# Peptides against a protein of PDB entry 5Z08, part 227

Target 1, 168 residues: chain A of PDB entry 5Z08
Amino acid sequence: RQKDEWAKKTSSLMKQLDWFIGEHLGAMLAAEELGGPVVGELMEIDPDDLSAGFNAHGKLKKATSQPDLDRRQRRIDDIWGPQDEQGQAHKRKRGADEALAASAEMRDLIEQLMNKLVEAGGDNSATYVEIPRESAAARFLVRSKVAMFHPNDARRLRLVDFGRDLDD
Target 2, 222 residues: chain B of PDB entry 5Z08
Amino acid sequence: GLPRLIDAIEEASKIPAKRRQTPIKPTIEKLTTHLYTHGASPDSLLRLADLLTLRNHLDQASLAAITRNLYPSSTVSDEVVLRFIGALGHGQLKPTLALQALFLRWLVMVYHLLENPGVLGQVYGVLFDLLDTAAIRPQLCHLLALVTRRKHVRPFRIQAILTLSRQTGGDPNLTGLLRVFKNYYPEIIVGDATKGRASAFKHPDPQWRQHLDEIQQRRSEA

## One batch from the design tools (peptide; made by RFdiffusion4, then SolubleMPNN)

Design b2_p22_8_s1 (from b2_p22_8, 10 letters changed)
Fold by OpenDDE base, seed 3:
Structure b2_p22_8_s1 (fold): chain B 168 residues (1-168), chain C 222 residues (1-222), chain A 22 residues (1-22)
Amino acid sequence: as target 1 above (168 residues)
Amino acid sequence: as target 2 above (222 residues)
Amino acid sequence: MPISFREMIAEIERNRRKLAEL
């Protein structure tokens, strides 16, 4: 009985997570990969720093010209918003395909991270997932403080153990 | 004309009701009728904003009646906006919370007529810090939903609104504002109540909007 | 209830641990 209730709760949360990834996060990750704005910058990034954007190396570009924050939002809306014109159908389809790919990558990465954490049985060294590349998905998980890179290897990612950290 | 009516009300507002030689109600009725028919010019709007926001001897019913008929005939200046924003919150010199809710509702309804919509973005922090005030929260959330840009959505504000939402048992207005935040930061999960296609923030008075549009159209023809 | 992405992951992780202990 208790196991069934916990299973139902877990299933419900997983469905909510899947919905969130598919409906919102995937599109935004795809936009980030296409050079759109970074999502989940939990960093106290000054509004001015958010406007500056990041260079190809993930470092804050010093804002030379104030990129109109409204222009970036328009770019997101232009990439992902209902665009009316004909030439936009191909861009929309490409954007939709990239959003689906990003959603799938994020789901797979979260699943791997969660599975490794359970399998490791408390051995932190065994909790790392090897990632083939630094993806928008991986970066998002780190920014969200859900995952951490290995201190010596940026190709290794682990899930944060929330069971231990919330009691401190 | 409207300026003479405002003059009479300004003078009456300096005197306690029991010491007035003439009843103010007939003058208030003339004012509200004029405002309903013609709207308020920018200059008249500023004077009326002072009457509504500054402590005086006008009764709450009169202040509410003026606010309900406060149709701009033109644009709304930054100065007028700032008078209403300055009147928000707790304090002995501030208007009642009921009147503050009417001011916020008014700002929502005239948002498209602001000379500089960015002025509300500059005072975003002041507005956001008032979300704990239950009496004005519905209208405040609606205004914030209009004003919010990516620059305003910060981690501390996300956490603050999530915390307040939990404390209030999931106030639908806070949930609506979180949905707006989610447009900029999708990692915010808003519960199932937001899955509906319906905007959480509908126009508060469609009849008032229609009448405003009629007043605004007459200006474009003159 | 509105939950952050982090809170959702944390809750899923806690629930999965409890399920593994049962």
Scores: peptide ipSAE 0.436, ipTM 0.479, DockQ to the pose 0.234
Fold by OpenDDE base, seed 5:
Structure b2_p22_8_s1 (fold): chain B 168 residues (1-168), chain C 222 residues (1-222), chain A 22 residues (1-22)
Amino acid sequence: as target 1 above (168 residues)
Amino acid sequence: as target 2 above (222 residues)
Amino acid sequence: MPISFREMIAEIERNRRKLAEL
């Protein structure tokens, strides 16, 4: 009985997390990978600055010229626009594909991090997941204070143990 | 010129339609034609904002026609913006909700021409509190999507949108606004109630935009 | 209720641990 209740509760939370990743987080992570704004850092980006565009490092280009409203609207449309208009269809399709890829990467990464934390049985050295690249997903987890990089190896990521930090 | 047309309409607006000696429609048509061709200066915009927002004897069709042709030839002042914001909501002296929706749509379309975009951020609470008004919600969400900054994304407003989204059965405009909030606070988990389609907040009228750009280009050449 | 992404992960983690102990 208790196991079933915990399983149901976990499943419900996982479904909510999955929905959040698929419906919201994936598109934002994809935008970051495409040189768009960093999730959570965008908060300091004035929408007027968003119109100036992002450099190759995802940093706001200093608006050298009047923020082209066209660029802002295009970016919003590129990220969130409906699929059906012909000329943006390819960019939208690419954006959708990137959002799906980012969602899948985030789901997989979270699952690996959670599994390693449980398997480690309290050994902090065994909690690290090896990541193939510093992805937008990995960076997001770190910025969210959900995960931490190994101090000496940015290819190793671990989940923050929230259960232990509450007892200390 | 435009000032003389506005003078004539202002005088006509003081008189009930049944008591006017001269039909107003030809004067409105001249005004809208002039606005379409040349746009409105900041001073003319203020006068037109008063005609549109203050209670007078102009018919709704005339007010809507003026609003649809309200192309700024230059910038839009804070005073003009505040006249339109002050006209929003419920009240016997306020414009119809249909006209308010046109005002909000106009503010969206001219947002880039505001002398001080921050003015809308200062009245953010006033705008946000009107989200329960279904008739203006689509345009209001679009405007809020443009105006929203981190300082506006407060826990109580997040909860208010979530509550209203549940009550409305997942209005796509509210879902769209919540996505904007989530850009600022990625930790906002939207529960099952927002599984709906979100609005992309596309430009409301591409043709109007193109025509506005043509009017604005003439100013830069002068 | 809007739950923080962090809080959601923490809750899932806690539940997964409890499941592993049973």
Scores: peptide ipSAE 0.410, ipTM 0.452, DockQ to the pose 0.281
Fold by OpenDDE base, seed 1:
Structure b2_p22_8_s1 (fold): chain B 168 residues (1-168), chain C 222 residues (1-222), chain A 22 residues (1-22)
Amino acid sequence: as target 1 above (168 residues)
Amino acid sequence: as target 2 above (222 residues)
Amino acid sequence: MPISFREMIAEIERNRRKLAEL
């Protein structure tokens, strides 16, 4: 009985998470992978800091000067400029495909992170997932304070143990 | 049962309070108690949405009490959503802005139970155009934060938020919505408008959420 | 329902742990 209740509750939350990933997060992650916006709580960062982008360690790059403004304006123009119907359809399709891919990547990564945390049985060394690349998904999880990189290896990501951190 | 309580309230809603032979308050209390205990089925939700959104002789306190206890036992249909959206804005036939704020709050709290969340995306423009209405702006921004997709983040809407933010002295809810827009387009030069305090759009009522989860769980066991 | 992505993950994680303990 209790196990079934927890299973149902977990399933419900997973469905909600899946919905959030598919309907919101996937498109935003896809935009980030395409060189668009960074999503997450770090958007409290000064727009000037966001403009600098992140280095390979997820740290803000030093704001390089003027060329980035022109590149931004061009991107805005490329996003909002008049495109022919075929070009718009192709961009929409590509955007949808990228959003689906980003959603799938995020779902898979979260699942791996959660599974590793359960399998590790409290061994922090065993909780790390190897990531093939620093994806928008991985960066988002870190920015959201949901995951942490290994201090010495940016290819290793672990889920934050919220259950232990609340009991401490 | 719930249908009979709704029947009684529907009949009473047709009659001015001064002409009612029987006080409606006891029936409203029975309804709200039933809703709190069991929630509302999709059919009951539609009937209650009509009672809440259509002009009738029910008092504002009764309408607010029903809205505060409007727990779905199942999903929320597009039709129910559209009743509440159709009730928004200014007009003599519209509910009070206080009730509209409660409806928007309700939509935020039940967003995950919508049969088709995309329905709100289809009416995005209607919602967005109401941002100038200060009385509903907090809940409206929260709902828009949930509903916003890349397709909705258009230059004219960015400019509209920026203009309204300046006019309001930097309403934190508008700043919060603008941050959501930035999630889709960080290249949006929003200037100092994003440096201000932003709403985090936290759940409006954690206790209501918990109780909703309990009602929803009972359905999954049946 | 969790309000934030972080809260959602935290709640799922908590529930998964409780499931593993049962």
Scores: peptide ipSAE 0.438, ipTM 0.464, DockQ to the pose 0.313; fails the geometry check
Fold by OpenDDE base, seed 4:
Structure b2_p22_8_s1 (fold): chain B 168 residues (1-168), chain C 222 residues (1-222), chain A 22 residues (1-22)
Amino acid sequence: as target 1 above (168 residues)
Amino acid sequence: as target 2 above (222 residues)
Amino acid sequence: MPISFREMIAEIERNRRKLAEL
């Protein structure tokens, strides 16, 4: 009886997660992959590093990537901007396809991460999933503090064990 | 003139209040009166930004008074902006959170005078990461509402605001910022935390704005 | 409903762990 209740609750949450990924997160991840500036380390500059980022004239070193950031923003605006003419239909279709792909990748990655965590039975070494690439999905999970990379191997990702962090 | 007043305050700022031969308050009053009447040039703004943001022996009331009268007579340089941004956050060497809130309010009020508004977009992450600091959150959300572009609206930031909104019981400023995000991505589920009252991010001080406009007009006529 | 993605994941993990203990 209790097991069935927990199973039902888990299933309900998984459905909600799946819905969130499909309806919202996938599109946002696709936007990041297709042209969203990877909010690189530069936008996460520690205020203390701001001083190091200034040239002798007190200007932020123009990240050589500024032109790429503007190009990337234009691409996002082209994909997700207001519905203008017929050529946007192909861009919208591509955007939708990329959103579906990103959603599928995120779903698969989360499922693998969750399964490995349960299977490991408390062995932290067994909790890592090998990722083929640093995808927008993987980066999102890390930035969200839901997953962590292996300290010595950026191809290994593990789910944060929220149950242990509450007991410590 | 203004440079001489700044010189006197800079020298006084190096000395603890108890060791000053003369009270600094009259000089601060002269400075604030001058700033109110004429505004600050770009060069004077930079010097004043250093006085406001660097650790010195000026009292909080004096620093607040200078900040409240920090009318630009011209544009605001990237360097001035970055001094104020660098002064944000926690640390013994940083200004008080109360003063940081005044800096953020000032940046909101002079946003239209920035030589390069894009500079704030470059430090967006720094600003965003301070949203958990309750004392500066209202002004920080307002500034972020002005600065936010599509490139800044990322899934992890959406999640961070949603989490923080729940933890704060639905802070209206966070709800307001989420609405700005939603303008770029309408599909953002603004959960129950955002069904609440959102801040409209109105100008913090209409009288200050009017006075700034008067100072700016005098420059265009000169 | 968990308002954030992180909280949703955390709750799912807690529930999955509880299921494994049963």
Scores: peptide ipSAE 0.415, ipTM 0.447, DockQ to the pose 0.241; fails the geometry check

Design b2_p22_8_s2 (from b2_p22_8, 6 letters changed)
Fold by OpenDDE base, seed 2:
Structure b2_p22_8_s2 (fold): chain B 168 residues (1-168), chain C 222 residues (1-222), chain A 22 residues (1-22)
Amino acid sequence: as target 1 above (168 residues)
Amino acid sequence: as target 2 above (222 residues)
Amino acid sequence: MPHSFREMIEEISINRRRLAKA
């Protein structure tokens, strides 16, 4: 009975996690891998700079000639500017493919981390997963305080042991 | 069964409380007990959604009690979702804002049971335009955080959230929603006005979730 | 988002450990 309840709850939570990864996190990680900003960094930039860029209908206002506004406006124009339909389609497809890849990487990494924690039987040295690279996925898990890098080896990642306080 | 309880409440809902021959409270208690124990089928959910969203003579306490016990035994149809969405906003025929907040909370809690989560994406504009309504904003931001996709993150909506965030002194729910937007457009600058604690959009009621899971599990075993 | 994500991972991890010990 209790085991079945835990299994069902775990299955439900895994579905929610998979949904979250696929629907939100994958695109985010893909954006980071593509040189987008890191999620969770509150970039302190003046909200007034964003307000100048968009009209009430969501169209970019032509920026007047202030030079530092030009770089930001250029980024906004690069994001929202009239891209050729073919260029937009290709960018959307690439973005979707990268989001799927990032989602798969995150799912796999989480699964490995969880499995290693179970297999380790309390041996902290055995809880580390070897990662091929410091991916956006790995960094996100660390920033979320879900995982930790090995102190001396950034290729080794472990899940935070949340359950230690339950057995004491 | 549940259909007969709904029938009795539907008939009672047509009559002002002072003109009812029989108190409705015992029937509401039977309904809520049944819902707590067994949940509601898709058909029952639709009927209950009509009772909750249409103007009738049911008291607010009864409507709130039904909403708090509105456990789906199965999936939630687009039609049920649209009834609740259609009940949002201002107007003499609309439910109270307190009840609307309960509906939004319910939609958050049952989001994973929607037959088509995309239905909320189709009405995204309707939901987004209600963000100025302070009484429903917390639950609305939470729902929008679940619903938001790249296609919804438009410059005018980014600007609208930023403007509303400034006007509200940095409502944590708006900051939370803006963080969701940043996931799609990381270049979105959350200025100093949004330095506040963003809402994490935690599940509104863990006990309700657990009980929902128990109801859903009993169906999978039957 | 990170907090709800963390809570999900935490709860799944705990439950998997419980299931493995049972």
Scores: peptide ipSAE 0.502, ipTM 0.445, DockQ to the pose 0.358
Fold by OpenDDE base, seed 5:
Structure b2_p22_8_s2 (fold): chain B 168 residues (1-168), chain C 222 residues (1-222), chain A 22 residues (1-22)
Amino acid sequence: as target 1 above (168 residues)
Amino acid sequence: as target 2 above (222 residues)
Amino acid sequence: MPHSFREMIEEISINRRRLAKA
């Protein structure tokens, strides 16, 4: 009974996680991999910024061209800006392909991290997954406080042990 | 003065309209005239927030009239803000959704006068969870647009907005809020959800702003 | 309630460990 409830709950959560990765997170990770800024351009939004409205790219129209905003906007526009109809179709296709790739990478990485944590049996040294590169997926897991890099090796990533209190 | 008008309204609010010996409408009109002319002090704002948010025998038209004239003469305290936030949502003891929409609109219009704007950031989750309530969603999205910081833009909230946007057929206020989220995370590929019309979150009432500025200016000269 | 990404990962990881020990 309890095992079945845990299994059902796990399955339900995995489906929700998979859906979230596929529908939302993959696209975010893909944009980061394509050189999209990890850090938003607007750290603060005030009523005056809101009164200016939003541009076609979904950014607040700032009255003052700050050079850094212009440079980031150019990069975003270069990555996502209106291109000619053919360029838009190619860019959408590329974005979709990159989102699928990022989703697959994230799913695989999460699965590896979870499996290693189970297999390690409490040995923290055995919980590390080797990652081929510092991906947007790996960075996202670390920023989310779900994973940690090895202190001496950025190619090794481990899942945070949320269940430490289960062995006590 | 304003305190005596509030005293009279507080007393009247305890009694059903049909059992009042004196009509309250003239006192409400005096109150709203005073508020329009002088604004409300922090202490008066707190008392008025209680009158507006707590269940009493005041009619909806009177409550709406007070809310529409609720000009702060100075700052707005955390306590006043929390009274209005605590009045949001569904429940028998809650104000009507129409009145809640006026409260949210008021918070938008006085946001720059908050003693601690961070108080709204602390209750961000409470505000965000009310986005499914269509009657308050326009003003709620505007308030959230002002309040949103990077720490609030979490993956689950991005998902929640996207889901709600699909369910609502692309509500322009949700699209606007999602654009605010995209400012903090430009990597959010919102796909077709951003192609729709978005709210610009313009000031809800420019005349009210101008009149507020006149009241605030008189304080700086005193 | 939609769990945060972290909460989903946390709960899944805990449940997977529970299932493996059981």
Scores: peptide ipSAE 0.544, ipTM 0.490, DockQ to the pose 0.313; fails the geometry check
Fold by OpenDDE base, seed 4:
Structure b2_p22_8_s2 (fold): chain B 168 residues (1-168), chain C 222 residues (1-222), chain A 22 residues (1-22)
Amino acid sequence: as target 1 above (168 residues)
Amino acid sequence: as target 2 above (222 residues)
Amino acid sequence: MPHSFREMIEEISINRRRLAKA
């Protein structure tokens, strides 16, 4: 029972995280990599956006998807300034492609970080993921106080052990 | 074509404006129109970088116009980057600080097209040491914000930027760069003099970016 | 409750660790 509740909660949170990465974070990370804004602070997640339940297929209910697309577009527009109509399609496509790539990188990095933390069994030395580059994704995780670089090796990133207090 | 326009401008650049038999402005306008429409190939980009960075008899308005239309049709080589970096700072042979600010802005806007972004990391010290130059500081901080990695965030640079921030009364661009440093070292205390609005380093020119994307797209389809 | 990005990561990480120990 408790395991099932934890599994269900984890699955729900992962879906919310994936949504946040895809709808908001990916575009920002892509913007940073492309010489856009270096966002220094954690973005607040709108609770209303997260509370919009996932349908049986794990997709956000349609009513919030359009606003989210509009918010993403608005954020892209806010990041990249006014878009003239004709350039919108190719820029939207490239921006979308870069945002998708950044989203995929972030998802993969988070998954690796989480898996390494579980595998390490409490050994902090074993919790490090080797990263190919100091990406916008990696930097975001660090500034969000979710991850930490190895003190002597910037190629090694670990998830902050939020659960240390659970073993006591 | 573009090479012939560059040839004509290179030849004209050797001659003082008062001694030119023909006005260069029409040729500059043709060049900038061509660049706006098609962008610059890697070879043309290098030649244009030389025209922009080396001392010649071209007027500042022409140099600025070329820089504002310097759309790469492809990638940007390390050599091109290094020409622009070498043109930075004070010196009788260096471009004006106004033109240097345009070069830094250009590097920010084309950062994603660099063949090797690591080249900027290699010259990080050169860039960082120019932060005291107020005229280029905004664009320089933006470029450094993109380039900065943990290896660059050293105690002496932290102290240098903190000192400069105090001396400048908390320049928002320096505060923005300190926030980037703080991403790697959260323990960095942004002193009271840096209690201010930090620059978010937004893209300098959204329209320029849009047009660059259009030029880049045409090449991928060809 | 609006979970911040950090809170989501924290909670997921804790739960995954709990599931692995259980």
Scores: peptide ipSAE 0.479, ipTM 0.726, DockQ to the pose 0.317; fails the geometry check
Fold by OpenDDE base, seed 1:
Structure b2_p22_8_s2 (fold): chain B 168 residues (1-168), chain C 222 residues (1-222), chain A 22 residues (1-22)
Amino acid sequence: as target 1 above (168 residues)
Amino acid sequence: as target 2 above (222 residues)
Amino acid sequence: MPHSFREMIEEISINRRRLAKA
């Protein structure tokens, strides 16, 4: 009974988190990755206030095969780029693709962080996820005080152990 | 073509304006028109970077016009980036602070086209040490906001920017950069000086970005 | 309902740990 309640609650919360990531956070992370504004302490901003600040006109252009660095910067250009209708449609598509990519990265990173915390069995040294780069997603988690970088290695990120007191 | 226009401007740049046989302005206009239409190749960008950053006899209006039309048709090499970084700061041989601000703005706008964005991270200290220069601070803070990684957010730099923020009465650009630092170290108490509006570091020129995207797209279709 | 992103992460993390111990 209790296990089923925890599972149900976890599933519900994961759906809410996935929704928040997809609807709000992904676009903001994309914008940050793309040299847009560093999203401040968003956690205190009402989701409705966040939605009001993103004017719908963030246009992002077509997927050419250039490497991930080119994606990041092209996304800057795409978020703020040309008013021409075709350019605008391409822009909207790329912005959407980048928001989706940022959302996927955030979801994956959260999942890895949570899994590592469970697997570590209380060993803090085993809780670190290796990240290939400092992403907007990683920075957001640290800023939100839900994750922490390794003191000596910015490629290692761990979830804050909120449940340390549950082992008693 | 573009190389011939650059050749003519390079030769004219060696001669004081009063001693030129022909006005350079028509050639500058042809160059800027060509750049606006086609952009600059990596080789042309390097030559133009030298014209913009090295001491020569070109007038400030011409240099500014070239910089405002400096659309890369491809990528931006480390060498081109380093020419612009080397031109920053005070000195008789350096470009004017107004032109340096345009260079920093350009680097912000083309940051996505850098062959190696890490090159800016390597010169982070040089950029950071220029924050006291008010004339370039807005664009410099924007560039630093793009470049900053955890390895750059050192205690001495945190203290330096906090001190400078107090001294400037809470410059919004410094407050914006401090927010970037807080992404890595949430415990940074950006004291009462940050009660002000932080700069959001919006794209400096949406129209320029648009036109750059059009130039870049034509290359991918060719 | 956890109103903040942090609270959601915290609650999910705690629940996952509880589920793994159970």
Scores: peptide ipSAE 0.484, ipTM 0.694, DockQ to the pose 0.309; fails the geometry check

